# Peptides against a protein of PDB entry 2FGR, part 84

Target 1, 331 residues: chain A of PDB entry 2FGR
Amino acid sequence: SSVTLFGIVDTNVAYVNKDAAGDSRYGLGTSGASTSRLGLRGTEDLGGGLKAGFWLEGEIFGDDGNASGFNFKRRSTVSLSGNFGEVRLGRDLVPTSQKLTSYDLFSATGIGPFMGFRNWAAGQGADDNGIRANNLISYYTPNFGGFNAGFGYAFDEKQTIGTADSVGRYIGGYVAYDNGPLSASLGLAQQKTAVGGLATDRDEITLGASYNFGVAKLSGLLQQTKFKRDIGGDIKTNSYMLGASAPVGGVGEVKLQYALYDQKAIDSKAHQITLGYVHNLSKRTALYGNLAFLKNKDASTLGLQAKGVYAGGVQAGESQTGVQVGIRHAF

## One batch from the design tools (peptide; made by RFdiffusion4, then SolubleMPNN)

Design b2_p14_1_s2 (from b2_p14_1, 6 letters changed)
Fold by OpenDDE base, seed 3:
Structure b2_p14_1_s2 (fold): chain B 331 residues (1-331), chain A 14 residues (1-14)
Amino acid sequence: as target 1 above (331 residues)
Amino acid sequence: GTSFHIGTDDLGPA
């Protein structure tokens, strides 16, 4: 058996030109290129191609030394794996987010990521962004000539909010084709939650694809999220993303990504464009910079996620510019 | 096989 201690410390100086009051915010932030984390993982060979595994991982907040504490909410799984694939028990990325966020060139982190995996409806569930789930059982297939899939189910354990029952129940999965330079996936998920104390289904469909041309990579996402409410009508968002990345000088990477969030319930769009650069000083240490512009139209109030500095919204119809410059160290 | 992916998490209020 083996046990590995691992982690990432990613800290940055960040700036956004507008908060909810129209004022600028700046300071020391965290997780601009990669989410800062501390974890333990290990495996045990059980013979016959069967392995047991565990994974415990929590987020690190370098700017305040984890003032709010430390937990393993990123991942806390035990697993069995073999020729059949992998079964995981415990809190983890849900299969849909695990696969479909892989097409985000900003790795669902910092001020530049695709923000479609979001709580669009003031859902009252703990994980209404569709990223992770408690009480989760997941299964991932092997890769069969490119074809692969993942499935997950999370127990609600009779959790209630207001009159809503089954809160926290998740069912979802993806099918994918990953072969050489090509990746393409379709994901479907439903999560039970509550909005205003009333039962609500969070339905999500996502298509992703990428192609690596060697000199550059192109990536795209198409997503629809619906919060289906018993009263008040559906809250629907259509999200689109297109990005490109390219290696620079053998030690760097430049990334450019555009996203559109069409928020149907408020008939308002938001446009996001982000330029990023990562410079590898070593295998473990990198410098990075991100420049993001978010344009809200009409009633849209989206804000960039400058974690540790400002991650709230802006005034309706306002634009926000964000900058992050930081250091990432992996161990 | 499956791959680890880096992502953000909603950990609730600070």
Scores: peptide ipSAE 0.061, ipTM 0.652, DockQ to the pose 0.058
Fold by OpenDDE base, seed 2:
Structure b2_p14_1_s2 (fold): chain B 331 residues (1-331), chain A 14 residues (1-14)
Amino acid sequence: as target 1 above (331 residues)
Amino acid sequence: GTSFHIGTDDLGPA
């Protein structure tokens, strides 16, 4: 049996030129390149190719020393694995987000990531961004000549918000092909939630693909998120992402990523473009910088996610510029 | 027995 203590401390100086009042924000932020975390995991060989596992992981907020506390909301699973794949019990990334966020060259973190996995409709559920779920059972297949899949179901446990009585239920999965330089995936998910106290389905479909050319990597995402409401009509967002990364001088990586968020319910688009650089000082320690531009059109109010500094929206139709410069240390 | 380790080989998921 083994137990591993692990973590990442990622802290940055961040700036955004506009908040909801049109004022700049700056300060010390967290998780600009990777989400800061502390975790414990372990495995036990049960013989015959069967293993037991556990994983406990929580987010670290280095700027304030976790003033709001520490928990294992990132992942808290027990698992069995073997030739059949892996079954997990407990809170975790849902299979769709686990797989499809892998195509985000900014690792779903900081001011540059694809922001499609979002609560687009003021959903009242705790995980209406489609990233994680409580009470989750997940299954992941082995890789069969490139083909692999993941499936998940989360129990709602009769959580009630307003008249909605199935809040938190998740069902979803993905199919993928991962072989050599190529990765491609299709993900489908539905979550039960509430909007305005009324039952709402959050439906999500996501396509992702990447190809590593050696000298550069290209990655893309196509996503539709639809909050299906019984009253008031659907809230639909089509999100698109295209990114490229390349190694620099053997110790660095440059990344450029564009995303478009077509918010149908408000007939408004937002454009995001981010330039990032990571400089590896060692295998475990890196310096990084991100420069992001977010252009909101019409009624769009999206904001860059400068965690620890400002992650709120901006005024409708306003643009936002963000910068992060930081240190990432993994242990 | 149980072995205890500190550290990871990669950054892991987001």
Scores: peptide ipSAE 0.215, ipTM 0.851, DockQ to the pose 0.879
Fold by OpenDDE base, seed 5:
Structure b2_p14_1_s2 (fold): chain B 331 residues (1-331), chain A 14 residues (1-14)
Amino acid sequence: as target 1 above (331 residues)
Amino acid sequence: GTSFHIGTDDLGPA
């Protein structure tokens, strides 16, 4: 059997020119290139091709030393794996997010990532961004000539908010083709939550694809998120992303990514464009910089996610510019 | 027995 201690410490200096009051924010932030984390994982060979596994992982906040505490909310799973694939029990990325966020060239982290996996509707559930779930059972297939899939179900355990009685229930999965330079996936999910104390279904469909040309990689996402409310109408967002990355000089990577968030409920769009650069000082240590511009139109109030500095919204129709410069160290 | 390792070469998911 084996146990591995691992982690990432990613800390940056960040700046955004606008907060909700129209003022600038700056300081030391976290997780600009990768989410800072501390984890333990391990495996045990049970014979016959069967393995047991565990994974415990929590987020690290380097700027304040985890002042609010530490937990294993990133992942806390026990698993069985073999020729049949892998079954996981415990809190984890839901299969849809695990797969579809992989097409985000900014790794769902910092000020540049695709922000489609979001609570668009003031959902009252803990994980209404569609990223993780408690009480999750997941199954992942092996890769069969490129084809693979993942499925998950999370128990609500009769969690109630207002009149909603199944809050936290998740059902979803993806199908994918991963072969050489090509990756493509389709994900579908439904999560039960509450909005305004009323039962609401968060429906999500996401299409992702990438192709690595060697000299450059292209990646894209198409997503629809719909909070289906019985009263007040649906809250629907269509999100689009297109990105490109390229190696630079053998030790660096440049990234450019554009995203559009068409927020139908408020008939407003937001445009995000981010330029990023990662410079590898070693296999484990990198310097990075991100420059992001977010243009809100009409009633849109989206803000860049400069974690540790400012991750709130801005005034309606305002634009926000953000910068992160930091160090990522993996161990 | 159990083998203990420090570090990983895989950054893993976000």
Scores: peptide ipSAE 0.235, ipTM 0.857, DockQ to the pose 0.872
Fold by OpenDDE base, seed 1:
Structure b2_p14_1_s2 (fold): chain B 331 residues (1-331), chain A 14 residues (1-14)
Amino acid sequence: as target 1 above (331 residues)
Amino acid sequence: GTSFHIGTDDLGPA
């Protein structure tokens, strides 16, 4: 049996040139290259190829020392694994996000990531961004000559909001092919939630692929998120991402990623382009810099996610520039 | 018994 204490402390100086009032924001932010975290995990060999596992992980906010508290909302699972794959019980990344965010070259954090996994409709559920779920049971297959899959179900436990019942229910999964330089996946998910106190389904379909050419890696995502409301019509967003990364000088990595968010309900698009660089001082410590541009058109109000400094929206049709320079340390 | 370790090389998911 083993227990591992692990974590990442990622803290940066961040700047955005516009907030919701059109003013600049700057200061000390967190999680620019990787999400800061503290965790405990372990395994027990039960014999016969069967293992028990646990994983407890929470987010760290280095700028304020977790002034709002610490929890294990990132992951709190117990599991069994073996030749059959892995079954997990507890709050975790839902299978769709766990797999499909892997194609995001900015690791789904900071000012550069793909922002498609989002609450696009002011959903009132706690996890209406489609990333994690409470009361989750998940299953992951082994890799069968490249082919693999994951499935999940989260219990709503009769949670209600307004007239909506079954809030928090998740059902979803992915199928994938991972072999050598190639990865490709298709994910489908539905969550039950509420918008304006009325029952709403959050439907999501995501296609992802990447190929590592050695000298560079290409990655892409295609996603549709649809909040299906009984009254008022659907709130649909089509999100697209294309990114490239390349090693630099054996100790660095440069990343360039573009994303388009076509917000159908407001007939408005947002364009995001991010240039990033990571410089490895060691295997565990890196310096990094991100430069992101977000162009909102028409009624779009998206903002870059400079966590710890400013992660809100901007005025409709406004563009935003963001910068992060920081240190990432893993232990 | 249980072995205790500090650290990981895996940056893990977001």
Scores: peptide ipSAE 0.204, ipTM 0.846, DockQ to the pose 0.879

Design b2_p14_1_s3 (from b2_p14_1, 7 letters changed)
Fold by OpenDDE base, seed 3:
Structure b2_p14_1_s3 (fold): chain B 331 residues (1-331), chain A 14 residues (1-14)
Amino acid sequence: as target 1 above (331 residues)
Amino acid sequence: GTSLHIGTDDLGPA
């Protein structure tokens, strides 16, 4: 049996030119290239191709030394794996997020990621961004000639908010084809939540694909998120992403990604374009820089996620420019 | 017995 201690410390200097008051913000931020983390994981061979595993992982906030505390909210699972695949018990990425965020060239981190996995409706559930879930059972198949799948169910445990019951229930999964340079996936999920104390279903459908040409990689996402409310109508967002990345000089990677967020409930669009560069100083240490532009139209108030500096919205119809320059170290 | 290791080459998901 084995136990591994691991982590990432990613800290940056970040700037955004507009906050909710129209003022600039700048300072020391976290997790610009990869989410900073500390974890323990282990495996035990049970014989006959069966293995037991555990994984405990929490986020690190280097700018303030985890002033709000430390927990294992990133992942806290026990698992069995073998020729049948893997079964996990515990808080984790939901299968849809785990698979479909893999097409985001900015790894769902920093100011450049695809922001479709979001709480679009002021949902009151703890995980209404569709990324993780408590009380989760997950199953992942092996890869069968390229074909693979993942499924998950999270128990609500009779959690209520206002008059809403079943809060926190998740059901979802994906099917995928991963073979050589090609990856393509379809994900479907539903979460039970509340908006304004009223029962709401968060429905999500996502298509993703990527192709690695060697000299460059192309990646794309199509997503619809719908908060189905009993009163007040649905809150629907259609999100689109197209990105390209390429190696530079054997030690670097350049990334360019565009996303469009069509927010139907407010009939408003937001356009995001991000240029990123990672420079590997070693296998474990990198320098990085991100430059992002977010253009809000009409009633849109989206903001870039400069974690540790400013992650709030802007005034309706305002554009925001963000910059991150930082160091990532993995151990 | 259980072996303790430090470090990983996998950056893992976000």
Scores: peptide ipSAE 0.237, ipTM 0.858, DockQ to the pose 0.865
Fold by OpenDDE base, seed 2:
Structure b2_p14_1_s3 (fold): chain B 331 residues (1-331), chain A 14 residues (1-14)
Amino acid sequence: as target 1 above (331 residues)
Amino acid sequence: GTSLHIGTDDLGPA
């Protein structure tokens, strides 16, 4: 058997030119290129092709030394794996998020990532961004001829908010084709939540694809998130992403990603464009810089996610510019 | 027995 201690410490200097009051924010932020984390994982060979596994991982906030505490909310799973694939028990990325965020060239972190996996409707559930779930059972198939899939179910455990009685229930999965330079996936999910104390279904459909041309990689996402409310109508957002990355001089990577968030309930769009560069000083240490622009139109109030500095919204129709420059160290 | 390893071979998911 084996146990691996691992982690990433990613800390940056970040700046955004506007907060909700129209003022600039700047300081030391976290997780600009990769989410800072500390984890333990391990496997045990049980014989006959069967393995047991565990994974415990929590987020690190280097700017304040985890002042709010440390937990394993990133992942806390026990698993069995074999020729049949892998079954996981415990909090984790939901299968749809795990697969479909892989097409985000900014690794679902910092000021440049695709922000479609979001609580678009002031959902009152803890994980209404569709990224992770408590009480989760997941199954992942092997890759057979490029085809693979993942499925998940999370128990609500009779959590109630207002009149909603199944908050936190998740059901979802994806099908994918991963072979050589090509990756393509379709994900579907439904999560039970509450909005304004009323039962609401968060439905999500996501298509992703990428192709690695060697000299560059292209990646794209198409997503619809719909909070189905019994009263007040649906809150629907269509999100689109297109990104490209390319290696630079054998030691660097440049990334450019555009996203559009069409927020139907408020008839408002937001445009995000981010330029990023990662410079590898070693296999484990990198310098990075991100430059992001977020243009809100009409009633849109989205803000860039400069974690540790400012991750809130801006005034309706305002644009925001963000910068991150930092160090990522993996161990 | 159990072996302890320090480090990760990849950055892993977000």
Scores: peptide ipSAE 0.234, ipTM 0.856, DockQ to the pose 0.851
Fold by OpenDDE base, seed 1:
Structure b2_p14_1_s3 (fold): chain B 331 residues (1-331), chain A 14 residues (1-14)
Amino acid sequence: as target 1 above (331 residues)
Amino acid sequence: GTSLHIGTDDLGPA
């Protein structure tokens, strides 16, 4: 059996030119290239091709030394794996987010990532961004000639908010084809939540694809998120992403990614474009820089996610520019 | 017994 202690410390200097008051924010932020984390994981060979596993992982906030504490909310699973695939018990990325965020060239963190996995409707559930779930059982198939799938179910355990009585229930999964330079996936998910104390379904459909040309990689996402409310109509967002990355020399990577968030409930769009560069000083240490532009139209108030500095919204119809320059160290 | 490993280059998911 084995146990691995691992982590990432990613800390940056960040700037955004506008907050909700129209003022600039700047300081020391975290997780600009990869989410900072500390974890323990391990496996035990049980014989006959069966393995037991565990994974405990929490987020690190290097700017304040985890002043608000440390937990294992990123992942806290026990698993069995073998020829049948892998079954996991515990809080984790839900299967849909685990697979479909892999097409995000900015690794679902910092000021450049695809922001479609979001709580678009002021949902009152803890994980209404569709990324993780408590009380989760997940199953992942092996890869069969490129074809693979993942499925998950999270128990609500009769959690109530207002009149909603199934808050936190998740059901979802994906099917995928991963073969050589090609990856393509379809994900479907539903979460039970509450908006304004009323039962609401968060439905999500996501298509993703990428192709690695060697000299460059292209990646794309198409997503619809719909909060189905009993009263007040649906809150629907269509999100689109297209990105490209390319190695630079032998030590660098440049990334360019565009996203469009069509927020139907407010008939407003937001456009995000991000240029990123990672410079590998070693296999485990990198310098990075991100430059992001977010243009809100009409009633849109989206903000770039400069974690540790400012991750709130801006005034309706305002644009925001963000910069991150930092160090990522993996151990 | 159990072996302990410290140090990886696995960035993993976000």
Scores: peptide ipSAE 0.220, ipTM 0.849, DockQ to the pose 0.868
Fold by OpenDDE base, seed 4:
Parts: structure tokens; sequence; C-alpha cells
Structure b2_p14_1_s3 (fold): chain B 331 residues (1-331), chain A 14 residues (1-14)
């Protein structure tokens, strides 16, 4: 059997030119290139092609030394794996997010990521962004000739908010084709939550694809998120993303990503464009810089997620510029 | 027995 201690410490200086009051924010932020984390994982060969595994991982906040505490909310799973694939028990990325966020060239963190995996409707569930779930059972197939799939179910355990009685229930999965330079996936998920104390279904459909041309990689996402409320209209967002990355000089990587968030319930769009650069000082240590522009139209109030500095919204129709410059160290 | 390792070869998921 084996146990591996691992982690990433990613800390940056960040700036956004506007907060909800129209003022700038700046300071020390975290997780600008990769989510900072500390984890333990291990495997045990049980014989006959069967393995047991565990994975415990929590987020690190280097700016304050985890002043609010440490937990394993990133992942806390036990698993069995073999020729049949892998079954996981415990909190984890839900299968849809695990697969479909992989097309985000900004690694689903910092000021540049695709923000479609979001709580668009003031959902009252803890994981209404569709990224992770408690009480999760997941199954992942092997890769068979490029084809693979993942499925998950999270128990609500009769959690209630207001009159909603199944909060936290998740069901979802993806099908994918991963072969050489090509990746393509379709994900479907439904999560039960509450909005205004009323039962709400968060339905999500996501299509992703990427192709690595060697000299550059292209990646794209198409997503619809719909909060179906028992009372009131649906809160629907169509999100689109197109990104490109390329190696630079053997030690660097440049990234450019555009996203559009068409927020139907408020008939408002937001445009996000991010330029990023990662400079590898070693295999484990990198410097990075991100420059992001977020243009809100009409009633849109989206803000860039400068974790540790400012991750709130802006005034309706306002644009926001964000910068992160930081160090990422993986061990 | 259990072998202890420190470090990872990749960054893993977000």
Amino acid sequence: as target 1 above (331 residues)
Amino acid sequence: GTSLHIGTDDLGPA
C-alpha cells in the first residue's frame, strides 16, 4: 500500500478596479493559477486487479494561514477500482464538473476561469454552483477506445430549506471521448436546492471539447444552467467559452480565454476575456500573471473571482478589470 | 506495509 502527501501553495498579489461600491480592491489573494491545497491519498492492492483507495484534500489559504480552519471539502473519498472502473464514496467533484471543467484553460480558479458552474439564482444549497457534492457516490468507467463516462448520485439525506425537502440531491453524469489530441464530452446534471425557501431544480447541460495541435490547444464549452423554481419563472443562463493556450519558449504558457454569460432571467449578458501567462521556474514552481476584463451589460453584476481579495459583484452594467501576479508551488 | 510518498507529479483537478 502507499500513502502520498501532496499539495499546492498558490498565492498572488491581486487587484480589481471595482467592487460593489465602485471602489478598487487589492491585496494578497490565493489560488490564482491552481487551487491551493493540502492532501493525502493512497492505494492498496487487494489482489485480483482490485484496489482500494482514499483521497483527502482541503483548500489552503496562504494569505491568512487557514484562519477559518482546514477541512477536506475538496475531496474526501474512499474508493474501489479495477477493470470495472472506479467507485468513489464521499465528497468530491461531481462527475459533470470533474470532466467538463477540464476544458477550462484557467483550471477553474482565479480571475480567468469559466464561471458557468455557478449559483445563478441565489440558490440556498451549499453546492449550488454544481461543482461538488456531499454524500456522493460516483462511478467512473475505464477508458475504452477513447470512450469513457462518469455517473454520480448524492443523497439529500432529507435536508430541508424552507419547504424544499430534498436539498443537496444530485444526479448526473457525462459521456466523453478522449483520444490523443481530442477530447469531447457531454454532461447532464440535476441538483435539488431551494430558492427563497422553495424547492428548485438546478438543471445543467454542458458540452465541452478540446484539441491539442501541439503548438497550441483550443478548448470550448457550451453550457445551459436552469434553476426551475416551483414559483416564478426559470432562471436560465447560457454560458459559452472559447480558449486557446500555447507553450512559449519551452518554459512558459500563454492562455487566452473568452466567455459569454447570457443571463436570461435578467436579459443581460456579461463578457469575460482573460489573458494569462505561466512561467515555469522549475517543474514544481511557477510565476504567473492573469489579466481579466469583465464587461457587464444591463442588469448583469458579475465580478471576477479574485479569491482572498474580492470575489463579490459589481454594480449593474459596470465593467471590472482584474490582475493577479503570483507564485505557484506544487509539492 | 505502507509506503509514504511526498509530492505529486501533476497538479490534478481544480
Scores: peptide ipSAE 0.249, ipTM 0.857, DockQ to the pose 0.864

